# Peptides against a protein of PDB entry 4N7V: the designs that were tried, part 98

Target 1, 222 residues: chain A of PDB entry 4N7V
Amino acid sequence: TLRSITSPLVAHRLKPIRQKTKKAVVSILDSEEVCVELVKEYASQEYVKEVLQISSDGNTITIYYPNGGRGFPLADRPPSPTDNISRYSFDNLPEKYWRKYQYASRFVQLVRSKSPKITYFTRYAKCILMENSPGADFEVWFYDGVKIHKTEDFIQVIEKTGKSYTLKSESEVNSLKEEIKMYMDHANEGHRICLALESIISEEERKTRSAPFFPIIIGRKP

## One batch from the design tools (peptide; made by RFdiffusion4, then SolubleMPNN)

Design b2_p19_4_s2 (from b2_p19_4, 8 letters changed)
Fold by OpenDDE base, seed 5:
Structure b2_p19_4_s2 (fold): chain B 222 residues (1-222), chain A 19 residues (1-19)
Amino acid sequence: as target 1 above (222 residues)
Amino acid sequence: DDLEEFEKKLEEERKKEIE
């Protein structure tokens, strides 16, 4: 099943972006829908032959073939659907489209990992909790040049000297230089606070059913 | 792959925003 390969993508709160590759263009629209345009080149002109338009919650996929399958010239946005539109639910998506959906999902997840959900300024650093899930990325940019990037899989440290290394176990974290441990402690505290705020704000957002509260900025740069 | 290249682009843009 498609679900065994990927979960429905989630594009809520993401800013519009358009990324062109040789074979495709992937976009997050203003509507927070995601489009994958299959691109073919003919006579030095690029044409969109197929479009997958995925809802912001990933559960609905609309597929159409511009200009009756003849293709539509590549533009700054996906071509509008006209006739012969197919609509599928996530669980009913034909297998032939799974790879393209997976690509869209990976793209969205990447964007989410780089999209601030909570920005928190401390006395020493700019902390950013990202939108990806589970285990959102967390970045700490210390004003003195140290950087810590936490993901679900690893922690990357960039020291003042530019020395960079990745930690993948608690043992490695414990082996850090004492000076770096201080930065890590601060990063962890900032992370804890951001997670706490995320929980509280999300709950209030659920209760009010208003416009999204995120992204938010807490504090200001000293 | 294509996404790795895109990630680099995103990271570079973010660095400019933060710096």
Scores: peptide ipSAE 0.323, ipTM 0.854, DockQ to the pose 0.764
Fold by OpenDDE base, seed 4:
Structure b2_p19_4_s2 (fold): chain B 222 residues (1-222), chain A 19 residues (1-19)
Amino acid sequence: as target 1 above (222 residues)
Amino acid sequence: DDLEEFEKKLEEERKKEIE
């Protein structure tokens, strides 16, 4: 099943973006829907032959073929659906479209990993908790130039000298130089705080069921 | 990988924004 290889994408709170590749264009729309346009070239003109429009919660996929499959000239936005529209739920999406959905999902996840959810300024660093899940990326930009990037899978450290390395285990973290451990400790504290705040804010957001509270900025650069 | 290239681009843009 599709669910066995990916979860429904989540594009909530993401800013509009459009990325063109050789064979496709992927977009996050103002509506927070996600579109994958299949692009073909004929006589030096690019045409959109197929469009997958995915709802912001990833659960509904609308597929259409512009101009009855003849294609629509590539523009700055997806062509509007007209005829021959198919609508699928996530669990009912035909396998032939799974690859394109996965591509959209990966794209959205990538964008989410670079989209601030909480920005927290400490005395020493700018901390940013990102939108991706599970295990949101957490970046710490120390004012002195040190950078720490935490993901679910690894921790990347960039030292003042520009030396960069990746840590993938607790053992490696424990082997850090003392001076780097200080940065790591601060990063971890900032991370803890951001996660705590995320929980509190999310709970209030749930209760009010109003407009999104995120993204949020806490504090200011000293 | 197209997404890998995009990621690189995003990272470069973010660096400019933060610096």
Scores: peptide ipSAE 0.317, ipTM 0.852, DockQ to the pose 0.728
Fold by OpenDDE base, seed 3:
Structure b2_p19_4_s2 (fold): chain B 222 residues (1-222), chain A 19 residues (1-19)
Amino acid sequence: as target 1 above (222 residues)
Amino acid sequence: DDLEEFEKKLEEERKKEIE
């Protein structure tokens, strides 16, 4: 099943963006829907042959073939669906579309990993908790030039000199120089606070049933 | 990898926003 290899993508709160490659254009729309346009070149003109439009919660996939399958000239936005539209739920998506859905999912996940959910300014750094889940990316930009990027898989450190390295185990973290450990301690504290705030704000958002509270900025740069 | 190129673009845009 598709669910065995990926979960429904989540594009809520993401800003509109359009990325073109040789074979496809992937977009997040103002509606927070995700579109994959399959592109083919003919006579030096690019045409959209197939469109997958995925709902913001990833559960509904609308597929159509512009201009009866002949294609529609590539433009600055996906072509509007006209006729011969197929609608699928995530669990009923035909296997032939799984690879394209997975690509859309990876695209969205990447965007989420670079989309601030909580920005927290401390005395020493700008801390940013990103939108991706589970295990949201967390970045710390110290005002003195040190940078720390935490992901579910690794921790990247960029020192003042520009020296960079990646830590993938607890033993490597424990072997850090004492001065770097101080930065790591601050990063970890900022991370804890952001996670706590995320929980509190999310709960209040649920109760209020209003427009999304995120993204949010806490504090200001000194 | 199409996503690798896109990641570079995202990072450049985000860098401009942060700085």
Scores: peptide ipSAE 0.322, ipTM 0.856, DockQ to the pose 0.720
Fold by OpenDDE base, seed 2:
Structure b2_p19_4_s2 (fold): chain B 222 residues (1-222), chain A 19 residues (1-19)
Amino acid sequence: as target 1 above (222 residues)
Amino acid sequence: DDLEEFEKKLEEERKKEIE
């Protein structure tokens, strides 16, 4: 099943973006829908032959073939859906479209990992909790030049000298030199605070049922 | 591969935003 390969993509709160490759264009629309345009070249002109339009929650996929399958000239936005469209739920998406959906999902997940959900300024660093889930990326930019990037899989450290290394276990973290441990401790504290704030804000958001509270910025750069 | 290049772009933009 498609679900065994990927979960429904989530594009909520993401800013519009359009990325072109040789074979496709992927877009997050202002509506937070995601479009994958299949691009073909003919006579030195690029045409959109197929479009997958995916809802912001990833659960609905609308597929259409512009201009009756003849293709529509590539433009600055996806062509509008035609009258001949197919609409699928995530679990009913034909297998032939799974690869394209997976591409869209990976794209969205990447964007999410680079989209601030909570920005928290401390005395020493700018901390950013990203939108991706589970295990959102967490970046710490210390004002003195040290950088720490935490993901679900690893922790990357960039020292003042530019020396960079990746930590993948608690043992490696515990083996850090004392100077770096201080930065790590601060990063971890910032991370804890951001996660706590996320929980609190999300709960309030649920209660109020209003417009999204995220992204949010806490504090200011000193 | 395509996404890797895109990731680099995103990172560059983020760097500009933070600096």
Scores: peptide ipSAE 0.309, ipTM 0.848, DockQ to the pose 0.800; fails the geometry check

Design b2_p19_4_s3 (from b2_p19_4, 8 letters changed)
Fold by OpenDDE base, seed 2:
Structure b2_p19_4_s3 (fold): chain B 222 residues (1-222), chain A 19 residues (1-19)
Amino acid sequence: as target 1 above (222 residues)
Amino acid sequence: SDLEEFEEKLRKEREKEIE
């Protein structure tokens, strides 16, 4: 099943973006829908032959073939859906479209990992909790130049000298020199606070049922 | 890969925002 390969993409709160590659253009629209345009070149002109339009929650996929399958000239935005469209739920998406959906999902997940959800300024650093899930990326930019990037899979440290290394286990973290441990401790505290705030804010958001509270900024740079 | 190139783009944009 498609679900065994990927979860429905989530594009909520993401800013519009359009990224062109040789074979495709992927876009997050102002509506937070995601479009994958499949591009073919003919006579030195690029045409959109197929479009997958995916809802912001990833659960609905609308597929259409512009201009009756003849293609529509590539423009600055996806061509509008035609009268001949197919609409699928995530679980009913034909297998032939799975790879394209997966591409969209990976794209969105990447964007999410670089999209601030919570920005928290401490005395020593700018901390950012990103939108991706589960295990959102967390970045800490210390004002003195040290950088820490935490993901679900690793922790990357960039020292003042520019020396960079990646930690993948608690043992490696515990083996850090004392100076770096201080930065790590601060980063971890900032991370804890951001996660706590995320929980609190999300709960309030649920209660109020209003417009999204995120992204949010806590504090100011000293 | 296409995604790797895009990731680099996003990283650069993020750096501008963070700085």
Scores: peptide ipSAE 0.340, ipTM 0.849, DockQ to the pose 0.811
Fold by OpenDDE base, seed 3:
Structure b2_p19_4_s3 (fold): chain B 222 residues (1-222), chain A 19 residues (1-19)
Amino acid sequence: as target 1 above (222 residues)
Amino acid sequence: SDLEEFEEKLRKEREKEIE
């Protein structure tokens, strides 16, 4: 099943973006829907031959073939669906579209990993918790130039000199220089606080049933 | 890959939003 290899994508709160490649254009729309336009070149003109439009919660996929399958000239936005539209739920998506859905999912997940959910200014750094899940990326930009980027898979450190390295195990973290450990301690504290705030704010958001509270900024740069 | 190129572009575009 598709669910065995990926979860429904989540594009809520993401800003619109359009990325063109040789074979496709992937977009997040103002509606927070995700569109994959499959592109083919003919006589030096690019045409959209197929469109997958995925709902913001990833559960509904609308597929259509512009201009009866002949294609529609590539423009600055996906072509509007007119006829021969198919609608699928995530669990009923035909296997032939799974690869394209996975590509959309990876695209959205990447955007989420670079989209601030909580920005927290401390005395020493700008801390940023991103939108991706589970295990949201967390970045710390110290005002003195040190940067720390935490993911589920690694921790990247950029020192004042510009020297950068990646840590992938606890032993490597424990082997850090004492001065770097101070930065790591601060980063970890900021991370803990952001996670706590996320939980509290999310709960209040659920109770209020209003417009999204995120993204949010806590504090200000000194 | 396409995603690698996008990641670099995304980083540049989102930096001004984060800063």
Scores: peptide ipSAE 0.338, ipTM 0.850, DockQ to the pose 0.665
Fold by OpenDDE base, seed 4:
Structure b2_p19_4_s3 (fold): chain B 222 residues (1-222), chain A 19 residues (1-19)
Amino acid sequence: as target 1 above (222 residues)
Amino acid sequence: SDLEEFEEKLRKEREKEIE
């Protein structure tokens, strides 16, 4: 099943973006829907032959073939659906479209990993909790130049000298120099706080069912 | 991959925003 290889993408709160590759254009629209345009070149002109329009919650996929499959000239936005439209739920998406959905999902997840959800300024660093899930990326930019990037899979450290390394286990973290451990401790504290605040804010957001509270900025640079 | 290239782009843009 599609669900066995990916979860429904989540594009909520993401800013519009359009990324072109050789064979496709992927977009996050103002509506927070995600579009994958299949691009073909004919006589030095690029045409959109197929469009997957995915709802912001990833659960609905609308597929259409512009101009009855003849294609629509590539523009600055996806072509509007007119006819020959198919609508699928996530669980009913034909397998032939799974790769494209997966691509969209990966794209969105990547964008989410670079989209601030909570920005928290401490005395020593700018801390940023990102939108991706599970295990949101967490970045700490110390004012003195040290940088720490935490993901679900690893921790990247960039020291003042520019020396960079990646830690993938607790053992490696424990082997850090004492001075680096201080930065890590601060990063971890900032991370804890951001996660706590995320929980509290999300709960209030759920209760009110109003406009999104995120992204949020806490504090200011000293 | 295309996504890797895009990731690099996003990283660079993020750095500009954070700095």
Scores: peptide ipSAE 0.340, ipTM 0.848, DockQ to the pose 0.812
Fold by OpenDDE base, seed 1:
Structure b2_p19_4_s3 (fold): chain B 222 residues (1-222), chain A 19 residues (1-19)
Amino acid sequence: as target 1 above (222 residues)
Amino acid sequence: SDLEEFEEKLRKEREKEIE
């Protein structure tokens, strides 16, 4: 099943973006829907032959073939759907579209990993908790130039000199120089605070059912 | 891959938002 390969994509709170590749254009719309435009080239002109429009919660997929399948010239936005459209739920999506959905999902997840959910300024750093889940990326930009990037799988450190390395285990973290450990300790504290605030704010957001509270910025650069 | 190339572009595009 598609669900065994990927979960429904989540594009909520993501800013609009349009990214072109050779074979496709992927967009997040103002509506937070996601569009995959399949592109073919003919006589030096690019045409959109197929469009997958995915709802912001990933659960509904609308598929259409512009201009009766003849294709529509590639433009700055997806072509509008016609009356000849197919609508699927996530669990009823035909297998022939799974790869395209996966591509959209990976695209969205990547965007989420670079989209701030919580920005927290400390005395020493700008801390950013990203939108991706589970295990949101967490970046710390120290004002002195040190950078720490935490993901679910690794921690990347960029030192003042520009020296960069990746840590994948606790033992490697424990083997860090004392100076770097200080940065790591601060990063971890900032991370803890962001996670705690995310939980509290999300709960209040759920209770109020108002406009999204995120993204938020806490404090300001000293 | 296309996604890897996009990641680099995305990083550059979003960098000013993070800064």
Scores: peptide ipSAE 0.344, ipTM 0.852, DockQ to the pose 0.696

Design b2_p19_4_s4 (from b2_p19_4, 9 letters changed)
Fold by OpenDDE base, seed 4:
Structure b2_p19_4_s4 (fold): chain B 222 residues (1-222), chain A 19 residues (1-19)
Amino acid sequence: as target 1 above (222 residues)
Amino acid sequence: DDLKKFEEELDKEREEEIK
């Protein structure tokens, strides 16, 4: 099943973006819907032959073939759905569209990993908790040039010298130079605070059932 | 991989913004 290989994408709170490749264009719309346009070239003109429009919560997929399948000239936005429209739920999506959905999902997840949810300025660094889940990316940009990037899978450290390395286990973290451990300690504290704030704010957001509270900025650069 | 290239572009853009 599709669910066994991916979960429904989540595009809430993401800013509009459009990314073109040779064969496709993927977009996040103002409505926070996600569109995958299949692009073909004929006589040096690019045409959109197929569009997958995915709801912001990833649960509904609308598929259509512009201009009766002949294609619509590629523009700055997806063509209007007028021909050969099909509507599917996530669990009922035909297998032939799974690859395209997966691509959209990967794209959205990538964008989420680069989209600030909480920005927290400390005395020493700019801390950013991202939108992706589970295990949101957490970046710490120290004002002195050190950078720490935490993901669910690894921790990347960029030292003042430009030396970069990746840590994938606790043992590797424990083997860090003492000076780097200080940065890591600060990063971990900032991370804890951001997670705590996220929890509190999310709870209030749930109770209010209004417009999103995120993204937020805590503090200011010294 | 197209997404990898896109990621690199995003990273460069963010780096310029933060510096």
Scores: peptide ipSAE 0.392, ipTM 0.878, DockQ to the pose 0.726
Fold by OpenDDE base, seed 1:
Structure b2_p19_4_s4 (fold): chain B 222 residues (1-222), chain A 19 residues (1-19)
Amino acid sequence: as target 1 above (222 residues)
Amino acid sequence: DDLKKFEEELDKEREEEIK
């Protein structure tokens, strides 16, 4: 099943973006829907032959073939659906479209991993908790040039000299130089605070049922 | 990989925003 290989994509709170490749254009719309436009080239002109429009919660997929399948010239936005539209739920999506959905999902997940949910300025760094889940990415940009990037799977450190390395275990973290451990300690504290704030803010957001509170910025650069 | 290239572009854009 599709569910066994991916979860429904989640595009909530993501900014509109459009990324073109040779074979496709992937977009996040103002509506937070995701569109995959399949592109073909003919006589030096690019045409959109197929469009997958995926709801912001990933559960509904609308598929249409512009201009009766003849294709519509590639533009700055997806062509509007007209006739012969197919609508599927996530669990009823035909297998022929799974690869395209997976691509959209990977794209959205990547964007989420680069989209700030909480920005927290400390005395020493700009800390950013991202939108991806589970285990949101966490970046720390120290004002002196040190950078730390935490993911669910690893921690990347970029030192002042530009030296970069990846840590994948607590043992490796414990083996760091004392100077780097200080940066890591600060990063971890910032991470803890962001997670705590996320929990508190999310709870208030749930209670109020108003417009999204995120993204949020705490403090300012010194 | 198209997504890897896109990731690099996103990273560059963010670096400019942070500076």
Scores: peptide ipSAE 0.403, ipTM 0.882, DockQ to the pose 0.823
Fold by OpenDDE base, seed 5:
Structure b2_p19_4_s4 (fold): chain B 222 residues (1-222), chain A 19 residues (1-19)
Amino acid sequence: as target 1 above (222 residues)
Amino acid sequence: DDLKKFEEELDKEREEEIK
């Protein structure tokens, strides 16, 4: 099943973006829908032959073939669906489209990992909790040049000198220089605070049932 | 791959924003 290889993508709160490759163009629209345009080149002109339009919650996939399958010239946005439109639920998506959906999902997840959900300014750093889940990325940009990037899988440290290394276990974290541990402690505290705020704000958002509260900025750069 | 390249682009953009 498609679910066995990926979950429905989630594009809520993501800013519009359009990324072109040789074979495809992937877009997040203003509507927070995701479009995959399959591109073919003919006579030095690029044409969109197929479009997968995925709802913001990933559960609905609309597929159409522009210009009766002849293709539509590649433009700055996906071509509008006109006729011969197929609509599928996530669980009913034909297997031939799974790879394309998976690509869209990976793209969205990447964008989410780079999209601030909470920005928190401390005395020493700019902390950013990202939109991806589970285990959202967390970045700490210290004003003195140190950077810490936490993911679900690892922690990357960039020191003032530019020295960079990755930590993948608690043992490695414990082996850090004392100076770096201070930065890590601060990063961890900022992370804890952001997670706590995320929880509180999300709960209030659920209760209010209004426009999204995120992204949010807390504090200001000194 | 294409996504890796895109990630690098995103990172560059963010670095410029933070500077």
Scores: peptide ipSAE 0.400, ipTM 0.880, DockQ to the pose 0.779
Fold by OpenDDE base, seed 2:
Structure b2_p19_4_s4 (fold): chain B 222 residues (1-222), chain A 19 residues (1-19)
Amino acid sequence: as target 1 above (222 residues)
Amino acid sequence: DDLKKFEEELDKEREEEIK
């Protein structure tokens, strides 16, 4: 099943973006829907032959073939659906479209990992909790030039000198030199605070059922 | 590969925004 290889993509709160490759264009629309356009070249002109339009929650996929399958000239936005539209739920998506959905999902997940959900300024650093899940990326930009990037899989450290290394276990973290441990401690504190704030704000958001509270900025750069 | 290049672009953009 498609679910066995990916979860429904989630594009909520993401800014519109359009990325072109040789064979496809992927877009996040202002509506937070995601479009994958299949591009073919004919007579030195690029045409969109197929479009997958995915809802912001990833659960509905609308597939259409522009201009009766003849293709529509590539433009600055996906061509609008007209006729011959197929609509599928995530669990009913035909297998022939799975790879394209996976691409969209990976794209969205990447964008999410680079989209700030909470920005928190401390005395020493700018901390950013990203939108991706589970285990959102967390970046700490120290004002003195040190950077720490935490993901679900690793911690990357960039020192003042530009020296970079990756930590993948608690043992490696514990073996850090004292100077770096201080940065790590600060990063971890900022991370904890951001996660706590995320929980509190999400609960209030649920209670009020109003417009999204995120992204938010806590504090300001000194 | 395409996504990796895109990631680099996103990182560059954010770095410029932060600095």
Scores: peptide ipSAE 0.391, ipTM 0.877, DockQ to the pose 0.776

